# Peptides against a protein of PDB entry 4CIC, part 214

Target 1, 148 residues: chain A of PDB entry 4CIC
Amino acid sequence: KVSTKGHYGVQAMFDLAQHFGEGPVSLKSIAERQGLSEPYLEQLIAVLRKAGLVKSVRGAQGGYILAREPRDIKVGDIIRVLEGPIAPVESVSQDDPEHSLKFDFSVTKSVWEKVKKSIEEVLDSITLADMLKDAEEAQMAQGYMYYI
Target 2, 147 residues: chain B of PDB entry 4CIC
Amino acid sequence: KVSTKGHYGVQAMFDLAQHFGEGPVSLKSIAERQGLSEPYLEQLIAVLRKAGLVKSVRGAQGGYILAREPRDIKVGDIIRVLEGPIAPVESVSQDDPEHSLKFDFSVTKSVWEKVKKSIEEVLDSITLADMLKDAEEAQMAQGYMYY

## One batch from the design tools (peptide; made by RFdiffusion4, then SolubleMPNN)

Design b2_p28_1_s3 (from b2_p28_1, 15 letters changed)
Fold by OpenDDE base, seed 1:
Structure b2_p28_1_s3 (fold): chain B 148 residues (1-148), chain C 147 residues (1-147), chain A 28 residues (1-28)
Amino acid sequence: as target 1 above (148 residues)
Amino acid sequence: as target 2 above (147 residues)
Amino acid sequence: MKKAKEKKEKLKEIQEKADNMGDYITIA
C-alpha cells in the first residue's frame, strides 16, 4: 500500500518539479494546484525538507524548491522518505504479542519479498523528470485532440 | 501493502497445498501449523470457499481441501479473492466528499498503475505449486547444512 | 515558547489523525 501521504507527497514533489528553475513556490500555490490542504502540505514538506529533497527559500519571494534536479529524484526516494521502507505486508501491529506469531514461514515471506522488490524496481525506475515528460506528452495529446 | 488477511490467506492456502491429495484438513490443524487463530481462519476459509478456491468436505474426516490443483491457483487469485482488485491506491473513503478531491492527476495515477501492474505480474507468476517447490528446496538446503 | 509547543502538539494531532486516517493505498 502506498499511503495517502506517499501519494500526496509525490504530487507535491511533482508540482515542485514543474516549477523547477522558476524559483521558489509557495505552499499555498502548491496546495491550490494539487487540491491539498495547506496544513497537510506543510507536514509533507517538513518531512521532505528534513530528508533533503526540498529546500526552503526565505524572503518576499520565499517558498520551496526541489533540492536536486528532477532527474536525480526517484519516486522511490520520495516514498521511502514519507513511508519508510516499502513493506509489502503490513507489520502486524506489535501490540498483540500473543497472536503475532510471526510464523516467518520462509516461503510466504519470499513471496512478499518478491512483491517488495518489484515495487521498489518500478518506483526506482521513475524519476520526476520522467513524470514531467509524461505530463508534456499528455498535454500535447490533449492539444491534438482539441485540434481535430 | 498486502493486508494481514491476504498474508494469512496465502499461508492457509499454502498449508492446504502441502496436504493436497492427502484428504480433508481440519481448520484446527491449519490454525496450529500456521499460528493462526481458528476464528480468524474460519473467516478466511469462508471467503475462499465462496470464491471456489477451497471445498468443504463433511463427515468424521471432514475439513477443507483445495478446489483445484496447486499449479492452477496463483497467489494473485488468492489475493484478489481476499482483498479484491489489487489497488495500488485505496480509494479514498467515499465518506468525506469534500476533501476527497480525487485530483486524478493523470501522471501520478499512471505511476500507481505501473506499480499495480508490476504487483499483479509478480503475484500471477507464482502458483501454490511454485511455493511447494520452494519449500522442498529450502528443506533440502537445510538438511544439507546440517550434514 | 507556548506557541511553538501548541504548534508542535497541533502538528502531532494532525499527524495522528493522518496516521489514523490510514488511507493506505492498498498496493495488494
Scores: peptide ipSAE 0.043, ipTM 0.750, DockQ to the pose 0.067; fails the geometry check
Fold by OpenDDE base, seed 3:
Structure b2_p28_1_s3 (fold): chain B 148 residues (1-148), chain C 147 residues (1-147), chain A 28 residues (1-28)
Amino acid sequence: as target 1 above (148 residues)
Amino acid sequence: as target 2 above (147 residues)
Amino acid sequence: MKKAKEKKEKLKEIQEKADNMGDYITIA
C-alpha cells in the first residue's frame, strides 16, 4: 500500500515539476492547486528538502523548486524518501515480539520479495518527466474531444 | 504493503496445500506448524471457507481441506478474498470527507494503477502449486548442501 | 509562549492522526 504520505508527496513533486524552470513556487500555491493543507505540505516538503529532492529559495519570490530536473527524479525516489524502503510485508517485528513471524517461510518470503521487486521496477521506471508527458497527452486528448 | 492478514492467510493456505490429498487437517495443527494463534486462524479460515477456497470436513477426523487443487488457487485469489481488491491507494474517501482527494490527478492515479496492475500480475502468476514446487526445490537444495 | 505550545500540540495531533490514519495501502 502507498500511504497517504506517499500519494500526496508524489502529487506535490509533480506540481513542482509542472513549474520547473519558472522559478520558485510558494507552498501556499502548491497546497491550493493540489488540495492539500499547507501545514501538511510543509511537513512533506521538509522531508523532501532534507533528502535533496527539493530546494528552498529565499527572498520576495521565495519558495520551492525541484533540486533536479524532472527526468532525474523517479517516483520510486520520492516514495523511498517519504516511506522508506518499499516493504511488501510490514515487518510485524516491531510491536508484537512474541508473535515474531518466526516462520520466515522462505517460500512465503519469496512471494513477497517478488511483489516488492515488481513494485520497485514500476516506480523506478516512472520519472516526473514521464508524468509531465502523460499529463500533456491527456490534455491534448481532452482538447481534441472538445474540438470534435 | 501486504497486511498481516494476507501474509498469514497465504501461509495457512500453503499449509493446507502441503497436506492436500492427505485428508482434513485440524486448525490446531495448522496453527502449531505456522506459528499462528488458533483464534486468529479460525477467523482467517472462516473467510476463506465462505469464499470457497477451503472446505470444512465434519467428524472425528474433521478439519479443513483446500476446496480446489493447489494449481487452481492463485496467491492473488487468496489476497483478494482476505483483503479485497488490491488497491494501490486506499481510497482516502471514507474517513475524512473534507479532505476528499478531490484532485483525482489522473496522472497520479495512473501511476498507482500501474503499480496495482504489476502487483496483480505477480500475485496471479503464483499458484499454491508453484509454492509447493519452490519449497521442494529449496529442501532439495538444503539437502544437497548437507551432502 | 502558550500559543507556540498549542501549535506544537496541534501539529503533534495532526501528525499522530496522520500516522494513525496512515492508511497503508495494503500491498497484499
Scores: peptide ipSAE 0.032, ipTM 0.751, DockQ to the pose 0.068; fails the geometry check
Fold by OpenDDE base, seed 4:
Structure b2_p28_1_s3 (fold): chain B 148 residues (1-148), chain C 147 residues (1-147), chain A 28 residues (1-28)
Amino acid sequence: as target 1 above (148 residues)
Amino acid sequence: as target 2 above (147 residues)
Amino acid sequence: MKKAKEKKEKLKEIQEKADNMGDYITIA
């Protein structure tokens, strides 16, 4: 499960990737473009900044930039920062002993480990640069449909 | 994220697979072996039965059996029955318009669709028969370590 | 001081609601 936090985090990082090299982007501008609340985005950006994926620029034209090139940021990196390790099964909090997933049933665990690995492989195979390229290709395809 | 329901559903189905051909298994027996509450298991089995993955056998030695051979039941089939379609991002319920995950961003949506497809491929590639085989191989490997 | 605490609590509630409303992708 990708949380809303993971989803919006990827959107915010993608917005920053679209403006990479253009200078700092304001949180307000990102929030408006991505349909996010500014306070929520501020929390996301704080986490991403602490993880070294985003940099804050101070000043009148201050804001945020990607800390690395879009090609050097995987979607998996963003998700791990925002959500932690990709867990295919939610660890039922230990506090409900009746629902504690106590049965370390090795075979069932292996199924979920395969799912985890598959998700990790997908998310680690996609960079922000790949997402930018996909967006450009989609825009070109739409542009051609208007001329036909 | 597989829910607790999906996880326990797969465990219960695997328990039934281990006893396939031995006759009906009681819910109590499954609950004890899988560390599940009997009432929770009853709810899971009711859903699985309605979906045609499990059959109820009536009588003094009544209980449940797999409705199909273990090779004909994918983990993905169990999960879809218990949790519905594999959604990589839950649709935020429409009621909070401010947080409507307008998945309208085509590129971000494509990322999650790739994740969904990958999960589906994995879960659809694993049958209860594959799980049985993996369990047997693990038992053999453990048996060789004791010797 | 009170306004900052209220804002922090409201942000925590929004975050807890966002985390609780964190629609887990049920990978079904």
Scores: peptide ipSAE 0.034, ipTM 0.751, DockQ to the pose 0.069; fails the geometry check
Fold by OpenDDE base, seed 2:
Structure b2_p28_1_s3 (fold): chain B 148 residues (1-148), chain C 147 residues (1-147), chain A 28 residues (1-28)
Amino acid sequence: as target 1 above (148 residues)
Amino acid sequence: as target 2 above (147 residues)
Amino acid sequence: MKKAKEKKEKLKEIQEKADNMGDYITIA
């Protein structure tokens, strides 16, 4: 499961990708377009900025931009920054040592590793540029439906 | 992330698969072998039983068995029973309608649908029989190292 | 009576903890 944090993070990064090259975008404008709370978006952007995926621009037209081109940012990069390593199973091990998964049976672990690898492959195969292209194709398809 | 429920559910089902054909297994014995709390396992087994993946056997040698052969139970079937449909993104929509993902932007949705499909394909490609085979192969490999 | 209530509360706590740990969107 992608957390709400991962979901909204990808959504916010996609908004920044749509405005890439147009200059800095305010958090308020992103929040409004993406249906996010501004305080929550501030937290997401702070993490993304620290990871070097987003840059802050200061000034009257200040805001945020992608730190890299959309083609150089994978969805997997965003998720790894926001959620950490894609873990198929949460290691319950941290908080209750008595309920530590004592028997990390090799076979069940291998199942989750296969799931992890599959998720990573998908998320690393999709860039923000791919998402932009998909959005353009969807808009063109909608435009053609209105002309018929 | 597979929930603890999904993880332990697969582990419990795998234990039942290892004992398939040997008769009913007690929840206590599964709990001991798998390092699970018996009360937690009771809850998991109740869900799995209701879904028809596990059967309860009554009597002095009572317990639980797989309701189907290990080859006929996919990991995906277990996860879907325990966690519901594999949702890449939890629809936050149920509890706070005001924070409903108003803009389910088609593009972000498509990303998560691709993730979902990939996970489903993996989980549906693995049966309890495949897991049994993998366990046997791992045991044979360990046995050859001691010799 | 107390033991049954304690067992029910502990079961509820385990369930709540499991449910709270389930707040991770099962990508599975």
Scores: peptide ipSAE 0.049, ipTM 0.756, DockQ to the pose 0.079; fails the geometry check

Design b2_p28_1_s4 (from b2_p28_1, 16 letters changed)
Fold by OpenDDE base, seed 2:
Structure b2_p28_1_s4 (fold): chain B 148 residues (1-148), chain C 147 residues (1-147), chain A 28 residues (1-28)
Amino acid sequence: as target 1 above (148 residues)
Amino acid sequence: as target 2 above (147 residues)
Amino acid sequence: MKKREEFLEKLKKIMEEAENMGDYITIA
């Protein structure tokens, strides 16, 4: 499960990727484009900055930039920063907090470890550059739909 | 993320798989072996039964059995029954229902769809028979450690 | 300044609580 934090974190990072090379992007502009509250985005960006995925640029044209090229940032890197290690099973059963999933059973644990590994492999296979390419392809497809 | 429901559901189904061919297993015995509350297990079994993964056997030796052979039940089948379609993103923002992740952004949606697909592929690649085999291998490995 | 820090701390706590409360996208 990707948390809301992970989801919005990927959105914010993708927004920064779309503007990569154009200079610093203000948090306000990201928040407006992504439909995020500015305070929430500030928190996300703080974490991402601390992890070295985002850089703060000071000055009149200040804001945030990706610390690396979009091709050098995996979605998995973003998720690991925001959520920590990808856990396959959420231990929080709302209904019975005392029934914290004691992963006592080795075989069931192995199933979830396989799921975890698969998620990690997928997220590590997708870069922000891949997302940019997919966005361009989607825009071209929409553009062709308007010409038909 | 597999819910607690999914996790315990897989455990319960695995317990039934371990006893497949031995006749009906009581909920009490499953609950004891798996460390589950009997009432919780009753709820899980009810869902699994309704989905046709488990059968109820009535009588003095009554209980539950797998409705299919362990090789014919994928972990993915169990999870789909208990949790519904594997959603990559549960919009459970309890706090701001209005900030339900409007998956408005097609590109981010595609990332999560890829994750979903990968999870489904993994879960559909694992049967209860595979889990039984893995358990046997683990037991043999433990047995060799004692010798 | 203090009110903003308090607000940010509250938000951080809410986020930590939300993180702890498993506002996790359950990848089943």
Scores: peptide ipSAE 0.047, ipTM 0.668, DockQ to the pose 0.076; fails the geometry check
Fold by OpenDDE base, seed 4:
Structure b2_p28_1_s4 (fold): chain B 148 residues (1-148), chain C 147 residues (1-147), chain A 28 residues (1-28)
Amino acid sequence: as target 1 above (148 residues)
Amino acid sequence: as target 2 above (147 residues)
Amino acid sequence: MKKREEFLEKLKKIMEEAENMGDYITIA
């Protein structure tokens, strides 16, 4: 499962991609469009900025922009920044030491590593540009349904 | 992330696969070998039994066996039984209604559906028989390093 | 002062919940 953080992070980055080349967008505008709380978005953006995926622009029309072209940002890049390494198995938090999944079982570990690799491959195969294209195609398809 | 339930479920099923054809194994023996609590394992086995992946055998040497051959049980089957449908995004529990991820954004949803499909394909490509083979190969490789 | 502390506590709780939720990448 992708965390809420990853999900919202991808949404925020996609919003910035949709406005790429139009100048800086305010956090407020992103929050409104994506149905996010502004304080939560501010935290996400701070992490993304630190990772160099977004850039802050100062001034009267200040805000945020993508630091790279949409084609140069993979979904996997966003997820790795926000969630860290894609782990297939939840490291059970240390709180129940008795049930610390000693993942020492080599064969089971191999299964989860395969899952991890597969997830990484998928997420690294999708760019923000691909998402933009998919959105455009979806809009065109919806537009045609209204004219028929 | 695979839940602890899914992880331990796969381990328990793998243990049963290793003993397939040897007769019923006790929950105690599985728990000891896999480092699981017996009560927790009992809950897992109950679910797996209800789903028809394991069978209970009664008697003095009673216990559990796989209900099907290891080649006929996919890891995906185990996970689906224990965790339900593989969901790529955690449905945020209803506890914070305000932050219910309205996954209504079609494009983002598509990304997660692709992830889901990929996970399903991987898990459905691995059987308990494949895991047995991998274990044998790993043991052989370790044996050669000591020589 | 109290409202700011309450806000910060709420924010901290939201952050902790978000972090905790981030730790729960349940790849189901």
Scores: peptide ipSAE 0.028, ipTM 0.662, DockQ to the pose 0.077; fails the geometry check
Fold by OpenDDE base, seed 1:
Structure b2_p28_1_s4 (fold): chain B 148 residues (1-148), chain C 147 residues (1-147), chain A 28 residues (1-28)
Amino acid sequence: as target 1 above (148 residues)
Amino acid sequence: as target 2 above (147 residues)
Amino acid sequence: MKKREEFLEKLKKIMEEAENMGDYITIA
């Protein structure tokens, strides 16, 4: 389960990647571009900053920057910071202790571990630099559609 | 997120696979072996039956059987029946229209589509027969530890 | 010290609110 937190976190990090090398970006500007509430974004950025994926710059032109180059930040790194370990099965703690997933049938557990591994491999294979490239290609494709 | 429904559904189907060819299995026996409530299992089995993955057998020795051989049932088939299409992002319909995931940024959407595809590929690569084989190997490994 | 604690408390409250708002992308 990638929560909305993971989704918006990737969007915010991607916004910072698009502006990488241009200097600090204000939370307000990120919130406006990504359709996020500024308070919500502030929370996301705080977590990302604590994890060392984002840096805060102080001053009149202060804001946030990526702490590393876009090529050095995997989508998986962002998700792990925001959601914790990628678990394929969130044990919905149904409050009923009797329905605790007690019977961790080893074989069924192995299926979910394979799913987890596949998700991790995909997310760890995608960097913010890859996302930037995909965005450029999409923009070029749209530009060509208007000229044909 | 494979829901608890998906998890328990796979367990129930695996139980039926272990007894495939032995005749109908009662819901009570499945529930006991898998640590499920019988009413919850009844709901799962009803969905699986409607989808044609399970058959009901009537009579004194009635119960349920797999509708197909274990090799012909993918884990992905079970999950799709119970959860619907594997979606990486359940849009929680937050009632607040302002927080609708409106900005489907095409690039971020593509990331989640890749995740979805990967999950589908994994689940479609595993059959109930594969799970049976894994269980046998695990039992053999445990048996060798006791000797 | 007080400003950092207030900030952390605000963050905690907003995180709890976000958790309560059902922000789940269920990867089924």
Scores: peptide ipSAE 0.046, ipTM 0.661, DockQ to the pose 0.059; fails the geometry check
Fold by OpenDDE base, seed 3:
Structure b2_p28_1_s4 (fold): chain B 148 residues (1-148), chain C 147 residues (1-147), chain A 28 residues (1-28)
Amino acid sequence: as target 1 above (148 residues)
Amino acid sequence: as target 2 above (147 residues)
Amino acid sequence: MKKREEFLEKLKKIMEEAENMGDYITIA
């Protein structure tokens, strides 16, 4: 399950990818285009920046840019930064020893590990460049539907 | 993300699979073996029973059995029953309309749909019979290490 | 009947708390 944080993080990164090469994008403009609250976006961008996926540009026309080319950023990279390691089962916090999910069952653990691996493979197979391509294809398809 | 409910549900179903053909298993015995609270297990079993994955047997030696053979129950079937449709993104509760995840972005939605599909494929590829086989193989491997 | 409702409410609360406590498998 991708958290809201992961979802919006991918959206924000995708917005930056769409504007890659056009210079710095303001948080306000991203927030407006993506329907995000600016304060929430500030938090996401701070995390993404700390992880080296985004760069801040200072100045009057300052803002944010992708730190790498869209082809060099996987969706999996974004998610790992925002949510941490893809865990198939949330480790119930250590604090309630009785509800320690004694995932002691090796077999059930293996099922969840397979799920985790599958998710990672999918997320690591998709780059921001792939998303850009998909968006272009979708726009072209929509354009053709309006002319029919 | 498989919830604790999904996790424990799979454990309970796996316990029933291990005892398949041995007759009804009491909730107490499942709870003890799987380290689950009996009340929690009662809730899980109620859902699983309603979905037709488990049958209740009445009587002094009553309890629960799998409603189908282990080979005919996928992990995906269990998860879908317990958690509903595998949603890639938790729909933030409808109650905060402003935080309505306007998943309006077709492209981001497609990413999550791919993730969902992948999860479903994995979960639907694993049966309780497969899990039983894996458990047997693990036990054999452990037995060989002791020797 | 009341005990069952109380039990169901308590369970609902535990489930809500578990949901709130993020007993979610973080698919990173």
Scores: peptide ipSAE 0.031, ipTM 0.669, DockQ to the pose 0.136; fails the geometry check

